Peptides against a protein of PDB entry 3PBP. Designs and how they scored, part 19

Target 1, 203 residues: chain A of PDB entry 3PBP
Amino acid sequence: LNEKDLNLILNKSLVMYESLDSTTDVIVKRNVIKQLQFVSKLHENWNSRFGKVDIQKEYRLAKVQGPFTINPFPGELYDYTATNIATILIDNGQNEIVCVSFDDGSLILLFKDLEMSMSWDVDNYVYNNSLVLIERVKLQREIKSLITLPEQLGKLYVISDNIIQQVNFMSWASTLSKCINESDLNPLAGLKFESKLEDIATI
Target 2, 203 residues: chain A of PDB entry 3PBP as posed
Amino acid sequence: LNEKDLNLILNKSLVMYESLDSTTDVIVKRNVIKQLQFVSKLHENWNSRFGKVDIQKEYRLAKVQGPFTINPFPGELYDYTATNIATILIDNGQNEIVCVSFDDGSLILLFKDLEMSMSWDVDNYVYNNSLVLIERVKLQREIKSLITLPEQLGKLYVISDNIIQQVNFMSWASTLSKSINESDLNPLAGLKFESKLEDIATI

## One batch from the design tools (peptide; made by RFdiffusion4, then SolubleMPNN)

Design b2_p28_6_s3
Fold by OpenDDE base, seed 4:
Structure b2_p28_6_s3 (fold): chain B 203 residues (1-203), chain A 28 residues (1-28)
Amino acid sequence: as target 1 above (203 residues)
Amino acid sequence: MKEEIEKVKKKLETKKKVGKFLIEKALK
């Protein structure tokens, strides 16, 4: 993490805090407040060069917190179990795609349309756990692991027993990123959400 | 700082709209 990333996390936390009102659930309020306090402390320490900055904790604030819900959930996957999860950066502005694998060999690519908060007090705390389905990719193989490389935007590596495959979704993710960053949804019209699957290596 | 917060707010609202768009697309 760098100062820019920390500032972004802080700003997100502030926005979340500002959204609190009298109708907000007490658990949500408490969680958001604790998160803001934590991030603020980190920010102060970063700027003042006092104390230890826990980069790992800071990074967690930007990561997906489970459990979460998927909308719409593919009906064909109701009887299957999620096996792996990964978060893939699609730009340098911290826009991300979430990928979940299932034991039927399916991958689903998901969009975080809401900001999630870290759990602080309650086990299995859920707040803004919305994930939106973008694409389903059927690999029809047992997925052992999902790997991402920070320097490779919009790419996911899928490891199976005998093969490594790359899922490249920059064909649509670049447009999605632009839409988000520019606050213009017009380019989404007619966009095909079809990722490219390529075999990388046999193992 | 205030300007940055407003930018974040705008981005968050955009994400919500994107989500809605994607859901609507999936349901058609």
Scores: peptide ipSAE 0.598, ipTM 0.922, DockQ to the pose 0.892
Fold by OpenDDE base, seed 5:
Structure b2_p28_6_s3 (fold): chain B 203 residues (1-203), chain A 28 residues (1-28)
Amino acid sequence: as target 1 above (203 residues)
Amino acid sequence: MKEEIEKVKKKLETKKKVGKFLIEKALK
């Protein structure tokens, strides 16, 4: 990541923050605020000359809490806590992948197989948040932030203490998107759900 | 309007099937 890329990340985070209102879900608000805080700190400490970010103070992200069901839930993650959540577009706004990070350094990629709905009727509260496990990526680092950039489909930027990494899952997400849009599952046969991890910058 | 609704329904059904496929794959 260069300074320009970091500026784009910051701008995206700012736009997300400014979009928050009284109708925004509490979980979403919390996630956006945390993301903005972290990215802002990175921006303030960016050394463009060396392509390095100096983090002077520990930034502790609060746990992301939300009622969601993951199927199957990885047994290895049962004792760990989700730290970040992000939604990444894989096409022109119709299909998305949900990413959740855990405090063990794992990142899971999830598919929304059902329409998410929330009823605010206290007597008949129904919250459907079904997520299906696609892939687990073990980063073995403390994940501080998950960032998606506009116009970069199927790409997630993961910020940890020492490194910014890109997770690219378009190798399978493009096929998945096509299957959904065309209502044909045949291309899923034999598809490998393996994302590409690349180092972008050292912090 | 009816055609659009049918397309949406078809997409939702496809997503359900995709979900089932992924679950079955993960359990194997």
Scores: peptide ipSAE 0.599, ipTM 0.921, DockQ to the pose 0.305
Fold by OpenDDE base, seed 1:
Parts: structure tokens; sequence; C-alpha cells
Structure b2_p28_6_s3 (fold): chain B 203 residues (1-203), chain A 28 residues (1-28)
């Protein structure tokens, strides 16, 4: 991230905030507000020369509503607890990836194979949310927060005690998106589901 | 409208298939 990018993100967050109205879902409102707050704080404390940000408060995105099932569930995570959940758009067609962090420092990237898995309103509440494992990323850090930025497709920001890291999964998510949108699974053959992890800023 | 609905249905079916693919991949 650079100052220009941060400004853009801030502006986009502001636009999202301004778009909130009485018809907006409460969860969406919360997400947008929290996102704006986070980005604002990031902007206020951004040092472009040093890549440092002083984040006073931790922000989390909305969690998936209701219980969810992960298939297959990584056996190594059976004894650990999910700590954060985020959703990341991978295209303009509202395809998204769900990310769940665990208290062992693991981040799993999940696919919603059922549309109803994300219940944004009470009327569409689904008791069991279906999530399919795509990738496990081991972050040898305590994950405090998962953040998404407006219009940054396939990017997740992971906040730990001393660092903000970006998980970029567009290397495979673009193909996944294409497969979904075109109803053709052929491009999935041979696809490597390996995300890129990058340090963005120190806290 | 009907065409759009069919597109949505197709997308949903595709998602299910993608899910199955991913599960199978994870189990190998």
Amino acid sequence: as target 1 above (203 residues)
Amino acid sequence: MKEEIEKVKKKLETKKKVGKFLIEKALK
C-alpha cells in the first residue's frame, strides 16, 4: 500500500458509507462502518516512508451468520477455535471467498458452494452454511482481525500484533470466478490454489 | 426475466459442481 492507494481506499470506503440507508442490512452497515473506521485510522496514522500504522483499535468484518460446516475440515484444526471470519469478493458478479482464521494462526480460504450460505437477512437465514476448503494458509501469528478493502478483489488484510499482511488469492480466484460465471469447470484442472502472502505495514 | 433466472440457476448448479471438485481435490 502507498499513500495514493490508501487515499483511494478511504474515498471508496466513504462512498460506501454514504450509500448506507434505511434499507441496508444491519450487518452490512456494521461492516461498512467498521471498514471506514479502520481505513480512516489507517489513513490518519500512515507513514508512507516507513510503512508503519498505529492502529488503536482492532476491527473485524462481519462473521458468517449461523453455524457453518467446512468440508473437508482440516484435521489439524479440530482442536482450535475460529477467531475471525471475512468475505472477499473475487469479481464484480458477487462471487466471494470466505476466510476464517483460527487461534493457531491458520487462515482457511473457503468456497460457498451454496448461495444461501451467506444469510444477510433474517428471512433468508440458513441453519447450516456450507463451506468448502480451498486453501489453508499458516500464519505463525495471532490473528486479531481480518479486513477487506473496497474494490480490492481477492485481497485480504490480516492484522496481527505487529504487522499487517496481505493475502492475495487472485492467482486462482480469477480462474474460479471465470469457471462460475461461464459454467465451465475445465479451467480448474491443474489450477494451483496457492495464495500470495505479503507484508504491507508494521504496527 | 426468465433467461436471467435460468442463468442464476445455472450459476448455482455450477457452484455446487465447483464445491464437489474442490472436495475431491482436497481428499486426494
Scores: peptide ipSAE 0.595, ipTM 0.920, DockQ to the pose 0.313
Fold by OpenDDE base, seed 3:
Structure b2_p28_6_s3 (fold): chain B 203 residues (1-203), chain A 28 residues (1-28)
Amino acid sequence: as target 1 above (203 residues)
Amino acid sequence: MKEEIEKVKKKLETKKKVGKFLIEKALK
């Protein structure tokens, strides 16, 4: 994810937040609020590093793209701050995983089950945008940055103060990619969504 | 061109199904 993508997620989350009313389920309300909270914090951190963006302008444009959700939002992360976001390619067919880090040292790996439109055109209205939780990886470190290498599919590099770690999720991502590309979900049965964590270098 | 569009549509539907699968798994 780049800054634009992050802004889009934030804006969609805002739209969803504004759609909340008295008829909305309490659990849904809570999840929406918490999602907005972490995305906002992530955005704040992003802005501090890359510069400020006019959120109001982008929010207005994003209204036509519908609400955004994370399913499920990890309850354990409600009180923590999102710190980084990255997109990792899992194949050459443009399938990707979204990763968000938190200040507790957690990583969440997310699947885009609905394609997010980057078009702000009204004709491209999408009712729902969602990310689906695949895996939570607990590093228990202060995460400084997330790095991806386009030539390395299904790999995420996590940089902390003293170490670089690699998260490799090709064990399940290869199967996921195949399922998507072949339109066959059978291989998902029994699949374990467990990434491999490896220390790469000490800083 | 039509074939490519159909392929994209099929992929989108598959992604939706994958999402549903993952959600259902999380709820169990």
Scores: peptide ipSAE 0.597, ipTM 0.919, DockQ to the pose 0.418

Design b2_p28_8_s4
Fold by OpenDDE base, seed 5:
Structure b2_p28_8_s4 (fold): chain B 203 residues (1-203), chain A 28 residues (1-28)
Amino acid sequence: as target 1 above (203 residues)
Amino acid sequence: SMKEEIEKVKKKLETKKEIGKFFVKRFS
């Protein structure tokens, strides 16, 4: 990650923030605000000369209102707390993967197999979303933030205390996208759902 | 037509449900 990339992430976060209005979902608002706060802090503390970022403050995701049904939920994660959530586009047709991080350093990659149902009871907003487990990635780090770039399909940037890592899942997500768009599941048979992890920058 | 677009969306939704079942079975 270089200064240009960080600027792009910041600009995206700013655009998302400016797009917030009275009709925007509360969960979306919270996520966008937290993302902007984190990226702004990164930008403020960026040492372009040494390629280092000084992260002085922890930014955590506000609790999502409503139960996410994750099926199956990994038993090992029952005792851990979700820390971040991100949505990653896998094609130009708005097919997406959801990623959730946990305080044990795990990432889970999830598929939305059902459309989101929103109950707008004024006193009780219930967000019900069905999510299906695709892959678990163990980073063994405290995950501070999840970042996506709109021009980078199937890529997730994970920021921890001392490193930025890229998770690339296009090895399987390209096939998944094709299956969705063509309504053919045959290519999923025998497919390995293993993402590539790469170190991008030290911070 | 609007009708054709609705049918495409419906087909996509059904496909997603089937994909969900595929992933659930993989971990069962």
Scores: peptide ipSAE 0.607, ipTM 0.928, DockQ to the pose 0.309
Fold by OpenDDE base, seed 1:
Structure b2_p28_8_s4 (fold): chain B 203 residues (1-203), chain A 28 residues (1-28)
Amino acid sequence: as target 1 above (203 residues)
Amino acid sequence: SMKEEIEKVKKKLETKKEIGKFFVKRFS
């Protein structure tokens, strides 16, 4: 993390703290408060003397922690099991898409419409993380792994038994990124959320 | 200023919420 990233996390933590009210779950409150305290302390100590603070583990936990809800959940997938999860950056501003694969060979692309707090008590923290369905891609293959490359925005590599396929969703993700960054939803109207699937290599 | 940055973050978060609603409506 650099100073800019830390500032962003601090600001997010502050916003989350400000959103707390009497109806907020006690565990959620606790986690948000702890996060704010931690990040604030880091920010206060962010000087040339401390160098790079390793908060990557905790930050990663915040990004990938469950439980999560998918809305809407495709009915066809009720009988299938999720096999892999990946997070793909769509811009340099930390906007990202979450991808989940299933054992039927389906891949769903998901949007995080709500911020989540770090899990400070993993064993006891129950937080319904909101994930919203954008697209379902039917690969009809056994998906062994999902790979992302940081330098390749909006691209996901799907590894199966005999092939590597690329899912490229920048056709719509670039617009989505713009909408987020500019706070304008108008460009989403009429946009096709269809990713491009391409065979890259045989295995 | 820090205040301005916070407001930008708030705006972004609100936008993300609205985008979520957009997608939910699309598949409903």
Scores: peptide ipSAE 0.608, ipTM 0.930, DockQ to the pose 0.906
Fold by OpenDDE base, seed 3:
Structure b2_p28_8_s4 (fold): chain B 203 residues (1-203), chain A 28 residues (1-28)
Amino acid sequence: as target 1 above (203 residues)
Amino acid sequence: SMKEEIEKVKKKLETKKEIGKFFVKRFS
């Protein structure tokens, strides 16, 4: 975590804090406040002992940990169980796609349209994280694990029975990244959200 | 300035919300 990243997290935390109102759940409010306090303290003490504090892990865990609301949830998957979850970066600006695998061999690629706060030790804490369906990829095999490489944007590696497959969604994710960064949704119109599946290795 | 950066983040977050709406409409 560098100063720029910390500043971004701080700013996000501030925005989240400012979004709190009287209708916000007390637990959510508490969680957001705790995050802001923590990040603010880190920022204030960046040149001190906190310069080596890695908050990225906690932040990542918060992003990858449920609960989630998926809209729409594919009807075909109602009877199946989610098996793995991964977060894939699509640019250097921390825009990301969430992927969930199911025991039918399906992958769903999801967009996080709302910012999540870090998870804090709160009794019965439930944060409803909004995820929006982008694409369903049917692998028709048992998915054992999902792997991402930070240096490989928009690529997901799927490990199944003796095979590693790559899901590459940069064909649309690059455009999505641009839309986010430029605050322009026009390029999304007519875009095909179809990922490329490729066999990488047999193991 | 910090204020400008905050506004940029706000705009980005709002854009993400709108993108979410786009996908909901597209894939529902």
Scores: peptide ipSAE 0.608, ipTM 0.930, DockQ to the pose 0.892
Fold by OpenDDE base, seed 4:
Structure b2_p28_8_s4 (fold): chain B 203 residues (1-203), chain A 28 residues (1-28)
Amino acid sequence: as target 1 above (203 residues)
Amino acid sequence: SMKEEIEKVKKKLETKKEIGKFFVKRFS
């Protein structure tokens, strides 16, 4: 994810937000607002890193046209700011998990359930950055950066002030990958979506 | 064939959509 991509996502989210009116379903409105807030927070953090102006957190209740719609968005994270984003490959077939960190020390693991290619079958181009919540990991520390290694599937390295920790979610991501690749959701039933946290190094 | 590849992609996309619904339902 680069600045251009983030801006595109933000702009799309804004468009979605602006499309909200009094006739829009309450659930849709809520989701769009949450999405916009999320993207705005990401953009704010991105801009701050580059000395750019912050984007307001509040976006209108709009239909699902926004950037990263997180469904459901964890209510506990509503007031917190997204700090980092990373994409982690879970297989060699380009399946991935999106991870977002927050300033409360939370990490959310997200699934991209919609791809831009699905919008091509619709006469109207809908920019779809849908993300669905898989897991929340509470690290309870300030997350400085998220690092991924391409050769290490389903592993995320979290860097804080004094420690590097590994989040390993292959316990469930391997199954998820299989489900995607084989077009069979049955293995997801009863699966525990619990990642393993391990201290790697003190820094 | 190109047709077969397109069908595979479509199937994968549909699967992802269904997985999304699964996760949404899980937290509902």
Scores: peptide ipSAE 0.604, ipTM 0.924, DockQ to the pose 0.404

## One batch from the design tools (peptide; made by RFdiffusion4, then SolubleMPNN)

Design b2_p29_3_s2
Fold by OpenDDE base, seed 1:
Order: C-alpha cells, then sequence, then structure tokens
Structure b2_p29_3_s2 (fold): chain B 203 residues (1-203), chain A 29 residues (1-29)
C-alpha cells in the first residue's frame, strides 16, 4: 500500500459516504461509515509517524464481501464451477479486469463497475457485489491456473495440462481504460470485445 | 480529488450499464 493507493481508497470511501441518504439501508450506512472511519484513521496514521493506532485490531473486524454476482450470467455456465480467479491491470491507474475460469474451460472477463466496501461487524454483508460480464472466452481445456504479470498490462496466462496460452485483451481494454480515465464513453461505441488467444508454450 | 474520484466512479457505473445491455443482447441471440 502506497500513499496514492491510500488516497484513492479514502476518496472512494468519501464518495460512498456522500452518497448516503435517507433511503439508504441502515446496515449499509453503518458499514460505509465504519469503512470511512477506518480508512480515515489509516490515512491519518500514514501521515503521522507516531500514531500507534492498533490498526490490526480494527482490521480484524473487517471481512471481505462475498459471494459475488455476475451480470449477466451466461446460462451455459450455470452448471459449471468456478475454478480460478485473477485480476489483471489494464493501466497504471489501478483500472483492472477480473477473470474467472470455469471447469468447462471457459474464461469470463468481468468489469467491476461498483465499488465494494469491506464488511464491518456484520456477517454476510452484501452490497455492490456485482461484476459485469464483458467477454466469454471458450478454451475447452482444463484450466489449472491463471497467471498475471504486473508489467504486462491486459494479459492473462492460462495454464492447462499441456499448454500455456496467453489471453490478450488490450485491443479493447486500452479503450476501456481511456473511457474510465477521461470519463467519456463515446470510444466504446463500435468497439469489439474480442480477446486474442495465443499459444505460448507446450508443456 | 474527491470530485475526480466521484466522476470516475460514475463513469464506471455507466460503463457497467453499457456492458450489461450489450451482453444481455448478445446472450439472447
Amino acid sequence: as target 1 above (203 residues)
Amino acid sequence: SVEETKKKLETKKQIGKYFIKRMTEELSK
């Protein structure tokens, strides 16, 4: 965690807090407030060399949200099980794509369109847990593992029994990154969301 | 800034809606 990352988390938490209104669920309000309080303390301590805030104790109270939903979910995958998950950076500004593999040999590329907070003091807290489907890639192989290299933007390595394949989605991810960073959706019009699959090595 | 972050988050939401629409149409074919 660096200062830039912390600032972003703080800003996101502030935005979430500011979005609270009279119609917001009480549990959500409480959770967002706790998130903001924690991040604010963390930020304060980051800037102040001396604050022995027992960040560890408060952090232990936070849980990762789950389960996630995928929208739309491919009906063909309903009977299959997710096997691997990976996060792939598409730029240097923390924009990323989530990839999930299934036991049918499919990969789905997912967009995180909503920000998720940690769960605070509530079991099974679920809020903004949806991921959006961008692309389905059918490999028709047993996927053993997913590997990403931080220095290689928009690339995913898929390890199967006898082959390592590269999935390159920068053809569309570069445009997506631009759209996010510039707050302009116009470049998405007519864009094909088709990743390139290449064989890298035979195992 | 917070405002920039807010704008970015709103953009992401809009992009999400775009993808949902696109993929829903694609999967219905």
Scores: peptide ipSAE 0.613, ipTM 0.948, DockQ to the pose 0.929
Fold by OpenDDE base, seed 5:
Structure b2_p29_3_s2 (fold): chain B 203 residues (1-203), chain A 29 residues (1-29)
Amino acid sequence: as target 1 above (203 residues)
Amino acid sequence: SVEETKKKLETKKQIGKYFIKRMTEELSK
């Protein structure tokens, strides 16, 4: 975590807070407020050793919310089980794609279209838990693991049996990144969301 | 800024809607 990341988290938390209104569920309000308080404290105590200790304590009280929903969910995957998950950065501005593998050898690439908060002192907290389907990649092999390299944007390494494969989705992810950063969806028109699969090594 | 972040988040929501529509149509074939 660096200063830029912290500022982004703070700004996101502020936006979430500002989005609260009279129609917002009380549980959601409470949760968003707690997150903002935490992030604000983190920001205030960024250079304080003592503050870091307190932040760590508070962070341990937070949980990742779940379950997540995938929309739309491919009907073909209904009877299959998710096996791995990875997050891949597509730019230096923290835009990311989520990848989930299934035991049929499929990969799905997903977009986080909504901002999610951590769960604070609420069991089974669910809010903005949707992931949006971008692409399905069929590898037709057992996927053992998913690996990402921070220095390689828009690339996912898939380990299956004795083969390492690279999934490269920068062909469309670069445009997606631009759309997000420029707040313009026009470049998405006519764009094909097809990732490139390459064999990298045998293991 | 907060305003820029808000704009970005709104854009992401709209992108999400776009993808949902696109993939729903694709999966319906």
Scores: peptide ipSAE 0.608, ipTM 0.948, DockQ to the pose 0.941
Fold by OpenDDE base, seed 4:
Structure b2_p29_3_s2 (fold): chain B 203 residues (1-203), chain A 29 residues (1-29)
Amino acid sequence: as target 1 above (203 residues)
Amino acid sequence: SVEETKKKLETKKQIGKYFIKRMTEELSK
C-alpha cells in the first residue's frame, strides 16, 4: 500500500459515504461510516509512527464479506462447485478481473462493477457482493490452481494435472481498461469477449 | 480527486450493466 493507493481507497470510501441516503439500510450506513472513519484515520496517520499500532488493531477487526453472487450465473454451473479464485490486473492502475474455476473445468471471468466495503462489527454483512459475468472458458480439465504474474497483465495461468495453460484476455481487457479510465463505454460496442487459450508446458 | 473517483465508479457500474445485459442475452440462446 502506497500513498496513491491510500488516496484512492479514501476517495472510494468518501464516494460510498456520499451515496448514503434515507433509504439506505442502517447496517450499511454503519459499516460505510466505520470504513470511512478507519480509512480517514489511516490517511491522517500514514506518516506517523505512533498511529500505526491503533490502526492495525482496528483493521484486524474488519472482516471480508460473506458469499459473492455472480450475475448472470450460468445455469450449467449450478451443479458444480467453485474450486479456485484469482485476481488479474488488466492495467498498471487498479483495474482488475476476477477469475473463478469450477470442478467441471470451467473458468469464469468476472467484473467488479460495485465497490465492496469491509464488514466491521456485523457478522454476515452483505452489501454490493455481486460480480458480473464477462466470459466463460471451458477447459474440460481438473483445475488444480490458478496463477497470476503481476508483470503479465491480463494473463492467467491454469495448472491442471499434466499441463499449464495460459488464458490471455488482453484482446478485450485492454479496451475495458481504456473504457474505465476514460469513462467512455463506446469502445465496448462490438467488442468480442473471447480469451485466447494456449498450452504453455506439459508437467 | 473525489470527483474523478466518483466518475470512475459510475463508469464501472455502467459497464457492469452492459455485461449483465450481454451475458443474459447470450445465455438465453
Scores: peptide ipSAE 0.611, ipTM 0.948, DockQ to the pose 0.921
Fold by OpenDDE base, seed 3:
Structure b2_p29_3_s2 (fold): chain B 203 residues (1-203), chain A 29 residues (1-29)
Amino acid sequence: as target 1 above (203 residues)
Amino acid sequence: SVEETKKKLETKKQIGKYFIKRMTEELSK
């Protein structure tokens, strides 16, 4: 974690706090406030020797939220089980795509459209845990593992029984990145979300 | 800045809505 990352986390926490209103659930309010308090303390104690121990203790009190939901969920996948998950960076600004594999050989590419807080006080805390479906890629192979390389933006390597394949989604992810960074959705109009599949090596 | 972050987050929300609409329509066919 560097100063830039910390500032981003703080800004996100502030935005979440500012989004609270009279209609917001009390549990959500409490969690957002606790997260902001934690991040603020972390920011105040940045590079301080004395603050690190207390920060670590407080961090251990926080939990990751429960499982994500997928919207919409492909009906064809209801009878299949998720096998692997990977996160792929699409730019140097921390924009990312989530990929989940299933035991039927399908890959789904997902977008995180909402920010979520950590769970601080409630067991099974769930808020803003939805992922949005972008694309389904059918490989029709048993997927053993998913590999990403930080230096290769928008690329996912899929390892199956006899082959390594590359999924390249930069054809649309570059535009998506631009839309996010420039706050302009116009380039999404008419864009095809079709990833390129290539064989890399036989095993 | 906080304002820049807010703008980015709002953009992501809008993109999410776009994808939901698109994929819902696609899956309904």
Scores: peptide ipSAE 0.612, ipTM 0.948, DockQ to the pose 0.918

